# Peptides against a protein of PDB entry 5ZKO, part 51

Target 1, 44 residues: chain A of PDB entry 5ZKO
Amino acid sequence: SASNPRKFSEKIALQKQRQAEETAAFEEVMMDIGSTRLQAQKLR

## One batch from the design tools (peptide; made by RFdiffusion4, then SolubleMPNN)

Design b2_p18_6_s1 (from b2_p18_6, 12 letters changed)
Fold by OpenDDE base, seed 2:
Structure b2_p18_6_s1 (fold): chain B 44 residues (1-44), chain C 44 residues (1-44), chain A 18 residues (1-18)
Amino acid sequence: as target 1 above (44 residues)
Amino acid sequence: as target 1 above (44 residues)
Amino acid sequence: EFSEIKAQLALQEALAKS
C-alpha cells in the first residue's frame, strides 16, 4: 500500500501495543489455569 | 475467573491464534516499510 | 527486530526532513 513514511512510527507503536495487549490476555489465561491448578492441588 | 478446565485448551488455542494474527499484522506493517525502503534506495 | 525498527525510524525521519 502507498503509505506515508511519517506514519511508520505510529503504525509500529500501535502494532506493538496490540501485541502487548494480546500477550497480557494470554498471561491472564495462564494465570486462570494456574489458580485452578493450585486449587486442584489443595484437594489432593 | 471461575473457568472450566475443559475449556483451557480451547482458550489457549484461541489466544495463540490471536497472537499469530497480530504478528501477521505486524509483518504487514514491516513489509510496507520494507517496500518504501526499497523505493528510497532506488532513488540513491 | 528492534534493530530493524530503529533503522526504519531513522529512514522515516530522514525522508520527512527532505
Scores: peptide ipSAE 0.096, ipTM 0.606, DockQ to the pose 0.022
Fold by OpenDDE base, seed 3:
Structure b2_p18_6_s1 (fold): chain B 44 residues (1-44), chain C 44 residues (1-44), chain A 18 residues (1-18)
Amino acid sequence: as target 1 above (44 residues)
Amino acid sequence: as target 1 above (44 residues)
Amino acid sequence: EFSEIKAQLALQEALAKS
C-alpha cells in the first residue's frame, strides 16, 4: 500500500485505543460477575 | 437471580466476539504494513 | 506486545525518507 508512515501510526494508535477500551469493558464485565457473586455470598 | 448466569454468559460471549473483531482489525493493519515492506523489497 | 509494530513503523519511516 502507498500509505505513509503517519497514516500507519494513526491506525496503530486507534487500534491500541480500541483494544484498551475493549479490555476495560471486559474487565468491567468480569468485575460485575465477581461483585454479584460476592454480594450473593454476603446475603447468605 | 437465577437468570444471572445466562445474562453473564451472554455478556462474556459478546465481549469475546468484540475482542476477536478488534484483533482481526489489528492484524489487517499489520498485514498492510508488512505488505508495504515486502513491496519495497521487491522493488530493489 | 507492540515491539514489532514499533519496528515496522521505524522501517516505514526510514523507507519514506530515502
Scores: peptide ipSAE 0.100, ipTM 0.603, DockQ to the pose 0.020
Fold by OpenDDE base, seed 1:
Structure b2_p18_6_s1 (fold): chain B 44 residues (1-44), chain C 44 residues (1-44), chain A 18 residues (1-18)
Amino acid sequence: as target 1 above (44 residues)
Amino acid sequence: as target 1 above (44 residues)
Amino acid sequence: EFSEIKAQLALQEALAKS
């Protein structure tokens, strides 16, 4: 069987992994923002 | 004014840029797949 | 999709300026 379809599948899988990692990093930033917001509200 | 909110904004902007770059890379892979499929169909 | 993010960032910036 041609190697090309498997290579494409692998490339797609790697891209999905990268997107998931970037999403996780984004969620961490958002958690920090949320925590700061909560702290600010408690200090009012 | 505290530096923290601006740092958060910068971090978010960088993450958005990374996500856009990963999306572009994904679109390139999908274009390659589409081109290969089109070529295979023409050869039938 | 990013409306909540924008709202949170706007709030943080407002707090920093006050």
Scores: peptide ipSAE 0.107, ipTM 0.604, DockQ to the pose 0.022; fails the geometry check
Fold by OpenDDE base, seed 4:
Structure b2_p18_6_s1 (fold): chain B 44 residues (1-44), chain C 44 residues (1-44), chain A 18 residues (1-18)
Amino acid sequence: as target 1 above (44 residues)
Amino acid sequence: as target 1 above (44 residues)
Amino acid sequence: EFSEIKAQLALQEALAKS
């Protein structure tokens, strides 16, 4: 791959954004699982 | 959202995979930047 | 994070066996 030095900050920023989005998606999955767990406990 | 307890492991595994792929992509970006920097230094 | 993941997996298995 050929990297352009003028694009370094842009490339890094975009990848940082993607990683943050994936982290947020993971947290959402965990929250959904937590909600299901809470519901299961309330039904008991 | 409704989470199915039978899908917990699958959901978690898929998100772990996505995060690992994004991390690998970020490392590739950093490596490409490093290569460009090295080339620029060699040309000087 | 890992402890919570393990807990949820354990819960899943328990519910699946019920």
Scores: peptide ipSAE 0.095, ipTM 0.615, DockQ to the pose 0.032

Design b2_p18_6_s2 (from b2_p18_6, 13 letters changed)
Fold by OpenDDE base, seed 4:
Structure b2_p18_6_s2 (fold): chain B 44 residues (1-44), chain C 44 residues (1-44), chain A 18 residues (1-18)
Amino acid sequence: as target 1 above (44 residues)
Amino acid sequence: as target 1 above (44 residues)
Amino acid sequence: SFSEIKAQLALQEALAKE
């Protein structure tokens, strides 16, 4: 494979972005769970 | 939002899978960099 | 974190069974 540092840097940056987006999506799911828990507690 | 624990479990499982896949993709990029580095070192 | 989510999920499941 041709050593292209710029290409590698771009790939790494894209992977970091993807990982951050996946983390954010996961946190959104946790917020939904938290919201549901809070609602359940209020009903008790 | 309707409390559906099974739906949450499914969402979490999918997010874990996605994160693992993204991590694997990142590691593949790093292996490519490592391979290129090794080739460059052999040529020196 | 995944650990925190797992904990929240477990709690939610427990609450739903009550």
Scores: peptide ipSAE 0.128, ipTM 0.622, DockQ to the pose 0.023; fails the geometry check
Fold by OpenDDE base, seed 3:
Structure b2_p18_6_s2 (fold): chain B 44 residues (1-44), chain C 44 residues (1-44), chain A 18 residues (1-18)
Amino acid sequence: as target 1 above (44 residues)
Amino acid sequence: as target 1 above (44 residues)
Amino acid sequence: SFSEIKAQLALQEALAKE
């Protein structure tokens, strides 16, 4: 079971990238929610 | 700008699902790294 | 954060019911 640090580092890097993408998607959703709230508040 | 709480809820639910999947994938990677380290340690 | 989202959703639902 040779430690394959290169392969592990690649796996971790990919996972971090995916997490960053998910975070960005989350922020987009939150922005949409926030903007909708603000709009609704203005219309009252 | 009608607040669409149902649509927002769906978006959040989907995002939570993806976050859970990413967490599981991360844990799998970490497990693989950990097991490999343990094996390498045993072979020394 | 998910907690922030939940709070926002709850507030949004409250606003929608007014």
Scores: peptide ipSAE 0.121, ipTM 0.613, DockQ to the pose 0.038; fails the geometry check
Fold by OpenDDE base, seed 1:
Structure b2_p18_6_s2 (fold): chain B 44 residues (1-44), chain C 44 residues (1-44), chain A 18 residues (1-18)
Amino acid sequence: as target 1 above (44 residues)
Amino acid sequence: as target 1 above (44 residues)
Amino acid sequence: SFSEIKAQLALQEALAKE
């Protein structure tokens, strides 16, 4: 059916969006770790 | 603080879990696409 | 990457114990 390719494309697009959101959350955690490391180094 | 590393570890663990769940969802979508393709080929 | 996070987390844990 012509509908199946569109539905699959939508599912893939939604998954890519979720991956991007998870990547952003990952970057936030890494920024927090980096900031803590930088602060610790400045206090030495 | 000793609490910060543990909190970060928990955040990373949760993110790995979400990534695994998203990978499983992706595999399901790809399986559906593959099955549809196989069915279409059999009907030719 | 998760490997890079693991390394940075380990470093943070080491710093927190100092």
Scores: peptide ipSAE 0.115, ipTM 0.603, DockQ to the pose 0.026; fails the geometry check
Fold by OpenDDE base, seed 5:
Structure b2_p18_6_s2 (fold): chain B 44 residues (1-44), chain C 44 residues (1-44), chain A 18 residues (1-18)
Amino acid sequence: as target 1 above (44 residues)
Amino acid sequence: as target 1 above (44 residues)
Amino acid sequence: SFSEIKAQLALQEALAKE
Protein backbone atom coordinates (compact mmCIF):
# COMPACT_ATOMS: atom_id res chain seq x y z
CA SER B 1 0.00 0.00 0.00
CA ALA B 2 1.22 3.47 -0.98
CA SER B 3 0.40 4.74 2.54
CA ASN B 4 3.15 2.61 4.06
CA PRO B 5 6.09 4.84 3.01
CA ARG B 6 4.54 7.89 4.68
CA LYS B 7 3.76 5.88 7.80
CA PHE B 8 7.35 4.68 7.88
CA SER B 9 8.66 8.21 7.33
CA GLU B 10 6.58 9.40 10.26
CA LYS B 11 7.82 6.53 12.42
CA ILE B 12 11.44 7.36 11.56
CA ALA B 13 10.92 11.07 12.23
CA LEU B 14 9.37 10.32 15.63
CA GLN B 15 12.22 7.96 16.48
CA LYS B 16 14.83 10.59 15.55
CA GLN B 17 13.03 13.09 17.76
CA ARG B 18 13.07 10.64 20.67
CA GLN B 19 16.79 10.05 20.21
CA ALA B 20 17.42 13.80 20.18
CA GLU B 21 15.39 14.22 23.38
CA GLU B 22 17.34 11.42 25.07
CA THR B 23 20.61 13.04 23.98
CA ALA B 24 19.48 16.37 25.42
CA ALA B 25 18.55 14.68 28.70
CA PHE B 26 22.00 13.06 28.78
CA GLU B 27 23.67 16.43 28.23
CA GLU B 28 21.65 17.89 31.11
CA VAL B 29 22.87 15.12 33.42
CA MET B 30 26.45 15.74 32.32
CA MET B 31 26.09 19.48 32.99
CA ASP B 32 24.86 18.75 36.51
CA ILE B 33 27.82 16.45 37.12
CA GLY B 34 30.23 19.02 35.69
CA SER B 35 28.87 21.84 37.84
CA THR B 36 29.07 19.69 40.96
CA ARG B 37 32.68 18.80 40.19
CA LEU B 38 33.53 22.45 39.67
CA GLN B 39 31.91 23.38 42.98
CA ALA B 40 33.83 20.64 44.78
CA GLN B 41 37.10 21.92 43.31
CA LYS B 42 36.33 25.49 44.40
CA LEU B 43 35.69 24.36 47.97
CA ARG B 44 39.02 22.52 48.16
CA SER C 1 27.67 15.41 49.41
CA ALA C 2 29.34 12.01 48.91
CA SER C 3 25.97 10.53 47.86
CA ASN C 4 25.98 12.60 44.70
CA PRO C 5 28.45 10.39 42.77
CA ARG C 6 26.22 7.33 43.23
CA LYS C 7 23.14 9.31 42.26
CA PHE C 8 24.92 10.60 39.18
CA SER C 9 26.15 7.13 38.25
CA GLU C 10 22.59 5.84 38.50
CA LYS C 11 21.31 8.72 36.38
CA ILE C 12 23.93 7.99 33.71
CA ALA C 13 23.14 4.28 33.73
CA LEU C 14 19.41 4.96 33.34
CA GLN C 15 20.07 7.38 30.50
CA LYS C 16 22.27 4.85 28.70
CA GLN C 17 19.51 2.27 29.07
CA ARG C 18 16.98 4.68 27.57
CA GLN C 19 19.27 5.32 24.62
CA ALA C 20 19.68 1.58 24.08
CA GLU C 21 15.90 1.10 24.16
CA GLU C 22 15.43 3.87 21.61
CA THR C 23 18.07 2.26 19.39
CA ALA C 24 16.28 -1.09 19.64
CA ALA C 25 12.98 0.57 18.69
CA PHE C 26 14.72 2.15 15.72
CA GLU C 27 16.09 -1.23 14.62
CA GLU C 28 12.57 -2.69 14.82
CA VAL C 29 11.26 0.04 12.51
CA MET C 30 14.11 -0.67 10.10
CA MET C 31 13.33 -4.39 10.12
CA ASP C 32 9.72 -3.63 9.23
CA ILE C 33 10.84 -1.41 6.36
CA GLY C 34 13.34 -4.04 5.20
CA SER C 35 10.77 -6.84 5.26
CA THR C 36 8.29 -4.71 3.32
CA ARG C 37 10.95 -4.00 0.72
CA LEU C 38 11.81 -7.68 0.41
CA GLN C 39 8.14 -8.57 -0.01
CA ALA C 40 7.74 -5.94 -2.70
CA GLN C 41 10.73 -7.37 -4.59
CA LYS C 42 9.35 -10.91 -4.38
CA LEU C 43 6.00 -9.79 -5.78
CA ARG C 44 7.63 -8.17 -8.81
CA SER A 1 22.49 4.41 10.51
CA PHE A 2 20.23 7.35 9.76
CA SER A 3 21.74 7.54 6.28
CA GLU A 4 20.80 3.92 5.62
CA ILE A 5 17.24 4.66 6.72
CA LYS A 6 17.00 7.58 4.34
CA ALA A 7 18.24 5.42 1.49
CA GLN A 8 15.84 2.57 2.23
CA LEU A 9 12.92 4.93 2.69
CA ALA A 10 13.67 6.63 -0.60
CA LEU A 11 13.72 3.25 -2.33
CA GLN A 12 10.41 2.29 -0.75
CA GLU A 13 8.85 5.55 -1.88
CA ALA A 14 10.09 4.91 -5.41
CA LEU A 15 8.57 1.42 -5.35
CA ALA A 16 5.24 2.77 -4.11
CA LYS A 17 5.09 5.19 -7.04
CA GLU A 18 5.48 2.38 -9.60
Scores: peptide ipSAE 0.102, ipTM 0.598, DockQ to the pose 0.115; fails the geometry check

Design b2_p18_6_s3 (from b2_p18_6, 10 letters changed)
Fold by OpenDDE base, seed 4:
Structure b2_p18_6_s3 (fold): chain B 44 residues (1-44), chain C 44 residues (1-44), chain A 18 residues (1-18)
Amino acid sequence: as target 1 above (44 residues)
Amino acid sequence: as target 1 above (44 residues)
Amino acid sequence: EFSEIKAQLALQELIAKE
């Protein structure tokens, strides 16, 4: 694809946003796992 | 949510796959931009 | 960064062996 230079910043920004969303989703997964672990500890 | 420990590896693997896909997409964007710049240089 | 992941995977393996 011939990318238009006037749209470069927009393309980069959109892709950075997508990466940030995926990072947040990963952190949520880890939080859920961590919470489950903590629950198990409290029940011991 | 009470995450099931038996599904942890699957959840992590799926999320890692998503992150890898987003990284690949970003690299593609950068390659397209780089190619456009190179074309402009050749035409000078 | 990966310490918790490794810990949870280890726990999963322990549960699977029982």
Scores: peptide ipSAE 0.103, ipTM 0.617, DockQ to the pose 0.037
Fold by OpenDDE base, seed 5:
Structure b2_p18_6_s3 (fold): chain B 44 residues (1-44), chain C 44 residues (1-44), chain A 18 residues (1-18)
Amino acid sequence: as target 1 above (44 residues)
Amino acid sequence: as target 1 above (44 residues)
Amino acid sequence: EFSEIKAQLALQELIAKE
């Protein structure tokens, strides 16, 4: 019931880390797409 | 090795879903924090 | 977001001093 304020900073830090990891994963996907597009252009 | 362009839209959609889920989880954490703050103010 | 986080960190510090 009663949220523990002593754990707030920890919860926030962990959640921000997860969001950063998901962002990095998305950027990796976009890099793959970009590379594929570049390769396709070179083959034309 | 060779990325499959037919899977790009699928990869993007899945990654966007993950990011949305992480955002929702963060908002839940912030709601808990907000509730705690409100309770603390009422107790003063 | 940041304002609420800062407020809770301040509250945490107060609790730690009690």
Scores: peptide ipSAE 0.102, ipTM 0.609, DockQ to the pose 0.021
Fold by OpenDDE base, seed 3:
Structure b2_p18_6_s3 (fold): chain B 44 residues (1-44), chain C 44 residues (1-44), chain A 18 residues (1-18)
Amino acid sequence: as target 1 above (44 residues)
Amino acid sequence: as target 1 above (44 residues)
Amino acid sequence: EFSEIKAQLALQELIAKE
């Protein structure tokens, strides 16, 4: 691999950001599920 | 949120797939780091 | 987080000083 060591920290930081964004998207999905469940309970 | 409960499993599955793809991308970055380190050791 | 990340950051600093 021709990866420059000087770019490793940048690559890692970028990938950490992507993972954080995917985690946030997952949490949003779970919030929607929880919200819908709560709304359904209130309508009972 | 207007999320249909029938779509929750699908949304979760999609998000799990995206997280797996991001994990694979992270592992690729780490492989590049490890490979570079190993190459540097061989040249010493 | 990862020992390899720390090692590569150290290597990066070494290369930058040379």
Scores: peptide ipSAE 0.101, ipTM 0.612, DockQ to the pose 0.020
Fold by OpenDDE base, seed 2:
Formats: sequence, C-alpha cells, structure tokens
Structure b2_p18_6_s3 (fold): chain B 44 residues (1-44), chain C 44 residues (1-44), chain A 18 residues (1-18)
Amino acid sequence: as target 1 above (44 residues)
Amino acid sequence: as target 1 above (44 residues)
Amino acid sequence: EFSEIKAQLALQELIAKE
C-alpha cells in the first residue's frame, strides 16, 4: 500500500471523528422523532 | 417539528445506511493499515 | 481494533527514530 505509516493515527482519528458525527446525527434524528411523537400523543 | 411521521422510517433508514457506510470506510482503513503492517513485518 | 491502533503507533515511532 501507498499508505504512509506516519499517517495511520491521523487516518484513524479522522475516521473516528466521522463516525462520531454520524452517530450524533442519528441521535438528533431520533430526538426529533421522539419530540414529534410526544406532541402527537398530547394532541390525540 | 415539521418532520412528517410518514418520513420517519425513511429518515432512520437513510441514517442507518450512512452509518454502515462509515463503518465500512473505517474497516477499509484498518484493512489497509493491516496489510501495510504485514508487509513491514515481512520485510523486517 | 485497539491492539492494532497501538501497534501502528509503535510502528510509527520506530520509523521516526530511523
């Protein structure tokens, strides 16, 4: 591979950050759904 | 929220897909690192 | 995963000392 070993830590860190961001985005989606559901239940 | 309940399943599915793609990307990074390590060990 | 990360960091350090 052309991958430089000196960049491995950076590659890993960046990918971990990306996964964390996607997790946060998913949690935001779920929170939005949860709040909407709660509103709907209150109005029912 | 302006989120349509009929779109919740779609939102969840899309976010799940995105997370799966990020996981696959991470696995690719780790595979590349692993292969490079193996090469380095063989040459040592 | 963690063991591989640690191994790569060790390798990085070794290469840096050469």
Scores: peptide ipSAE 0.100, ipTM 0.612, DockQ to the pose 0.024

Design b2_p18_6_s4 (from b2_p18_6, 13 letters changed)
Fold by OpenDDE base, seed 4:
Structure b2_p18_6_s4 (fold): chain B 44 residues (1-44), chain C 44 residues (1-44), chain A 18 residues (1-18)
Amino acid sequence: as target 1 above (44 residues)
Amino acid sequence: as target 1 above (44 residues)
Amino acid sequence: SFSEIKAQLALQEALAKS
């Protein structure tokens, strides 16, 4: 590969960060769903 | 929330897609590391 | 879990149709 081996750790760290960010975004979506459900219960 | 409940499934699907893409990118990085290691072994 | 997500999505769809 054209990639420098010294950059592998950096690439891994960056990818792990992206994975964490996407997970956080997913959790935010799920929180929004949960809050909507709670609001619906209050309106009854 | 300001989000329409009908859009939740769409939001979830989009986030799952992003998660899969980030996972694939990570796997590609790991494959690159593995191939480089294999090449280094062959050069010995 | 996926089962919880499915249940929540079903509820949201029901709310959207009302």
Scores: peptide ipSAE 0.074, ipTM 0.596, DockQ to the pose 0.022
Fold by OpenDDE base, seed 1:
Structure b2_p18_6_s4 (fold): chain B 44 residues (1-44), chain C 44 residues (1-44), chain A 18 residues (1-18)
Amino acid sequence: as target 1 above (44 residues)
Amino acid sequence: as target 1 above (44 residues)
Amino acid sequence: SFSEIKAQLALQEALAKS
């Protein structure tokens, strides 16, 4: 059994996890922007 | 002028940079996989 | 997406300047 394919698979999985974490952080910023917009609209 | 929008802009810019770096890292991994596959095919 | 966030950010900045 080749270890290289498993190592590659693990590296890809870790990279996908990092991308998901960055996406979650981005969504948090979007939520803050959305909340600010909603607040501004209520004050109008 | 609200400082919050500028802070959001900075946060988004940093996240875009991080996403680009992660994409580059992913491409490096894929290149290694491709090189290994090509090498294996040449040895076949 | 980054494009959607960028659009929302631009709108927020416009609201802050008005």
Scores: peptide ipSAE 0.108, ipTM 0.602, DockQ to the pose 0.028; fails the geometry check
Fold by OpenDDE base, seed 3:
Structure b2_p18_6_s4 (fold): chain B 44 residues (1-44), chain C 44 residues (1-44), chain A 18 residues (1-18)
Amino acid sequence: as target 1 above (44 residues)
Amino acid sequence: as target 1 above (44 residues)
Amino acid sequence: SFSEIKAQLALQEALAKS
């Protein structure tokens, strides 16, 4: 069967998008942790 | 407010799990691409 | 990065115990 580079490219693009979304979610969690730390420091 | 390190740990654990799942999905896509290329090479 | 998150969590735990 002929390789379908368009289909593969689509799969990779979708996976890259999912990875970016998960990275953004991770950054959000880290931001929440960071803000909490900053708040705790200000309360000292 | 007191930081809730347990809740943060839970958030991080869930995020790590999601990242691992996405990585596994990526590896599956790459495996499919690799196998297709190998098959195409054998047909030459 | 995950390493950064781990470091931050460790600091949070230390702060919680102080």
Scores: peptide ipSAE 0.107, ipTM 0.606, DockQ to the pose 0.116; fails the geometry check
Fold by OpenDDE base, seed 5:
Structure b2_p18_6_s4 (fold): chain B 44 residues (1-44), chain C 44 residues (1-44), chain A 18 residues (1-18)
Amino acid sequence: as target 1 above (44 residues)
Amino acid sequence: as target 1 above (44 residues)
Amino acid sequence: SFSEIKAQLALQEALAKS
């Protein structure tokens, strides 16, 4: 089937969005770990 | 609630897996674009 | 980065074992 550059551009944009969402989820996990560490340090 | 380091380890492992899957999906899209470009060049 | 998260996780585990 004829490859539409517009469709590819859309696929790339959507993939970039998914990548950003996964990065945000990773950062959230890191924040939770960091907060736990900070709490543990305060209890010392 | 008591933060369990084991649960955090699991969360990180799962997030790494998700990141790898998203990267693979991106590479697949790029391969499709590259193949289309190559075909277009051959038809010139 | 993944390396930074891994480092933070390792530190958390060390704290839990102490």
Scores: peptide ipSAE 0.104, ipTM 0.605, DockQ to the pose 0.106; fails the geometry check

Design b2_p18_7_s1 (from b2_p18_7, 12 letters changed)
Fold by OpenDDE base, seed 5:
Structure b2_p18_7_s1 (fold): chain B 44 residues (1-44), chain C 44 residues (1-44), chain A 18 residues (1-18)
Amino acid sequence: as target 1 above (44 residues)
Amino acid sequence: as target 1 above (44 residues)
Amino acid sequence: SSEALQKLLQELLKLEEA
């Protein structure tokens, strides 16, 4: 079938969204770990 | 609340899964684009 | 990655020229 650039552009947009979500999730995990470590240090 | 290492490990596991899914989606898009380009070249 | 997405965009531009 004929190439569908619109479909490709949609897939790219979705991929960018996935990347952003993954980055946000990663940062959240790192923040939680960092906070926990800080709290543990305060208790020492 | 007390640190929950189990929750952290679960979040890390989910993040690894998300990364794998993103990679798979990326590769699929690249394959589609590559195939389309090849077809277009054949028509030239 | 952002770099990978940029490569995808470049390939899309090439397809538009076909």
Scores: peptide ipSAE 0.100, ipTM 0.627, DockQ to the pose 0.027
Fold by OpenDDE base, seed 4:
Structure b2_p18_7_s1 (fold): chain B 44 residues (1-44), chain C 44 residues (1-44), chain A 18 residues (1-18)
Amino acid sequence: as target 1 above (44 residues)
Amino acid sequence: as target 1 above (44 residues)
Amino acid sequence: SSEALQKLLQELLKLEEA
């Protein structure tokens, strides 16, 4: 299939966006875990 | 909201899967670009 | 990102053991 550079650029841009979204999701989970740990400490 | 570690683990597993899929898609695009460049060189 | 993931997994393990 004829590779179109414009199509490739668009696909790469989409992949970069998805990677950023996944990174943000991981960071959110990390914050939630940290908050939970802090709450557990306060209850002790 | 009460953070459930099991729920977090499941979310992390799903994110890992998505990251792997995105990496594979990226590599495929890079291969296609490389192939196209090589073809263009051969036609010159 | 891989390092961040590893840290997340370590924290999850600690919480599951509590």
Scores: peptide ipSAE 0.092, ipTM 0.624, DockQ to the pose 0.028
Fold by OpenDDE base, seed 3:
Structure b2_p18_7_s1 (fold): chain B 44 residues (1-44), chain C 44 residues (1-44), chain A 18 residues (1-18)
Amino acid sequence: as target 1 above (44 residues)
Amino acid sequence: as target 1 above (44 residues)
Amino acid sequence: SSEALQKLLQELLKLEEA
């Protein structure tokens, strides 16, 4: 079917938003890991 | 709070799955764009 | 990646103009 370029743009915009959210979630996990490691070192 | 490494692994696994889904969606859009471009050329 | 998305947007713009 003839896909509408506007619909493609909307899908890409949504994809960018999802990617940003995923990046944020990943960074949060990495920060938590870093903090946990630091705490573990302090308790040793 | 002491984060559980297992929970981190789960979050990372989920992140990888989401990334794969996003990649698939991106590829689908690119295929649709390619098909649309080809159709447009045929009609010219 | 962001670069891939930018290229995609440029391609979409070209299709919209056609």
Scores: peptide ipSAE 0.102, ipTM 0.628, DockQ to the pose 0.027
Fold by OpenDDE base, seed 1:
Structure b2_p18_7_s1 (fold): chain B 44 residues (1-44), chain C 44 residues (1-44), chain A 18 residues (1-18)
Amino acid sequence: as target 1 above (44 residues)
Amino acid sequence: as target 1 above (44 residues)
Amino acid sequence: SSEALQKLLQELLKLEEA
């Protein structure tokens, strides 16, 4: 059956949320890598 | 405490999985839009 | 992905106008 535009909008909103979460998780990983690298430098 | 490289790899793997899921969801929405548009065309 | 979402929104707009 024909999908309602409202349902499309809801799916888009969900995708935007997922994208934001993915970005945040990526940034966290990068922070962890950065901090670990800094710590390793301090140990040297 | 210093994060282990294994933990980084796991986080990256999780991010890749998330990205794949988001891509799949996006493709599903696009398919729905395409089918709806085609149906609308048939009704005209 | 942000670009993809923008394209998707544009397609939704087209559907709304139909």
Scores: peptide ipSAE 0.100, ipTM 0.633, DockQ to the pose 0.028

Design b2_p18_7_s2 (from b2_p18_7, 11 letters changed)
Fold by OpenDDE base, seed 5:
Structure b2_p18_7_s2 (fold): chain B 44 residues (1-44), chain C 44 residues (1-44), chain A 18 residues (1-18)
Amino acid sequence: as target 1 above (44 residues)
Amino acid sequence: as target 1 above (44 residues)
Amino acid sequence: SSEALQKLLEELRKKEEE
């Protein structure tokens, strides 16, 4: 079966998008933790 | 609301796992493409 | 690497034009 370069390119692009989304989600979690720590400091 | 360190730690661990899974999926795509190219060379 | 991926995408694009 002939490898479809278009399909490969599409698969690569999609997978890179997923990786970027997971990175962004991780950064959001870290920001939430950081904000919570800062708030706790302000209340003391 | 008291930040739950246990919950934060769990969120971080989960997100790191997701990132690793997406990386592994990307590597699999790249291996498939590489194998296809090698096969095409052998058939010529 | 990002560079290796870019090279691959470029090669795939060239093959689509053949």
Scores: peptide ipSAE 0.135, ipTM 0.648, DockQ to the pose 0.028
Fold by OpenDDE base, seed 2:
Structure b2_p18_7_s2 (fold): chain B 44 residues (1-44), chain C 44 residues (1-44), chain A 18 residues (1-18)
Amino acid sequence: as target 1 above (44 residues)
Amino acid sequence: as target 1 above (44 residues)
Amino acid sequence: SSEALQKLLEELRKKEEE
């Protein structure tokens, strides 16, 4: 069935949301690593 | 437990993989839209 | 950003009205 243009736009929007969520998750991981490194440096 | 640098590296690698997968999924959606638009144009 | 997503959706909507 010809996905209505609205359905395509919806698919794109959902995929962009997922990309943003994955980016946020990556930033969280990087922040955790950064904080851990800082802690390790202070303990030396 | 202090996540071994290897564990952090693994977390980063996994997250990068997820980002790449989401990018590929987005490209697939865009390709599907592009092909559908091309088909619609040919049918006009 | 939510704003970038909204802009993208709006651009797609405008291109489909053509």
Scores: peptide ipSAE 0.140, ipTM 0.662, DockQ to the pose 0.041
Fold by OpenDDE base, seed 4:
Structure b2_p18_7_s2 (fold): chain B 44 residues (1-44), chain C 44 residues (1-44), chain A 18 residues (1-18)
Amino acid sequence: as target 1 above (44 residues)
Amino acid sequence: as target 1 above (44 residues)
Amino acid sequence: SSEALQKLLEELRKKEEE
């Protein structure tokens, strides 16, 4: 089908949003792990 | 709760997998766009 | 980042005008 640039741009935008959300989720996981480690160290 | 390294490692691994999947999906989108553009050029 | 997304969209727009 004929390239619809608007649809492509929308698809790209959506995919980049998903990537950003997954990055944020990863950072949250790392923060939780870091916090847990810090707490464990303080209890020694 | 006590840090369970196994659970943390699993959570990290899962999140990394999700990031990789989203990256692959993005690459697929870009490939589709590229293919469509190439096809459009060949038809001119 | 949101900025990276915006740049990508802008690049796609420019390539379409070409």
Scores: peptide ipSAE 0.146, ipTM 0.666, DockQ to the pose 0.049
Fold by OpenDDE base, seed 1:
Structure b2_p18_7_s2 (fold): chain B 44 residues (1-44), chain C 44 residues (1-44), chain A 18 residues (1-18)
Amino acid sequence: as target 1 above (44 residues)
Amino acid sequence: as target 1 above (44 residues)
Amino acid sequence: SSEALQKLLEELRKKEEE
């Protein structure tokens, strides 16, 4: 089916959103790690 | 709770995997678009 | 990217030094 460019653009936008969400989730994990390390340093 | 570094490493690995999967999904969408465009060019 | 991860880790390191 002649994929409507509008549908493609929407697919791209959705995929970019998912990538951004996964990046945010990664950053959250890193913040948790960083916070834990910071706590450990303060207790040293 | 003293988050076990092992758990953190696993979380990081999982998140990297998810990012890779989302990248692959994006590339798939781009291939679909490319294929459609190529078909359109052949019919021109 | 691996580079983005490294940058983030570096930023975290800097925050840990504060």
Scores: peptide ipSAE 0.089, ipTM 0.641, DockQ to the pose 0.047

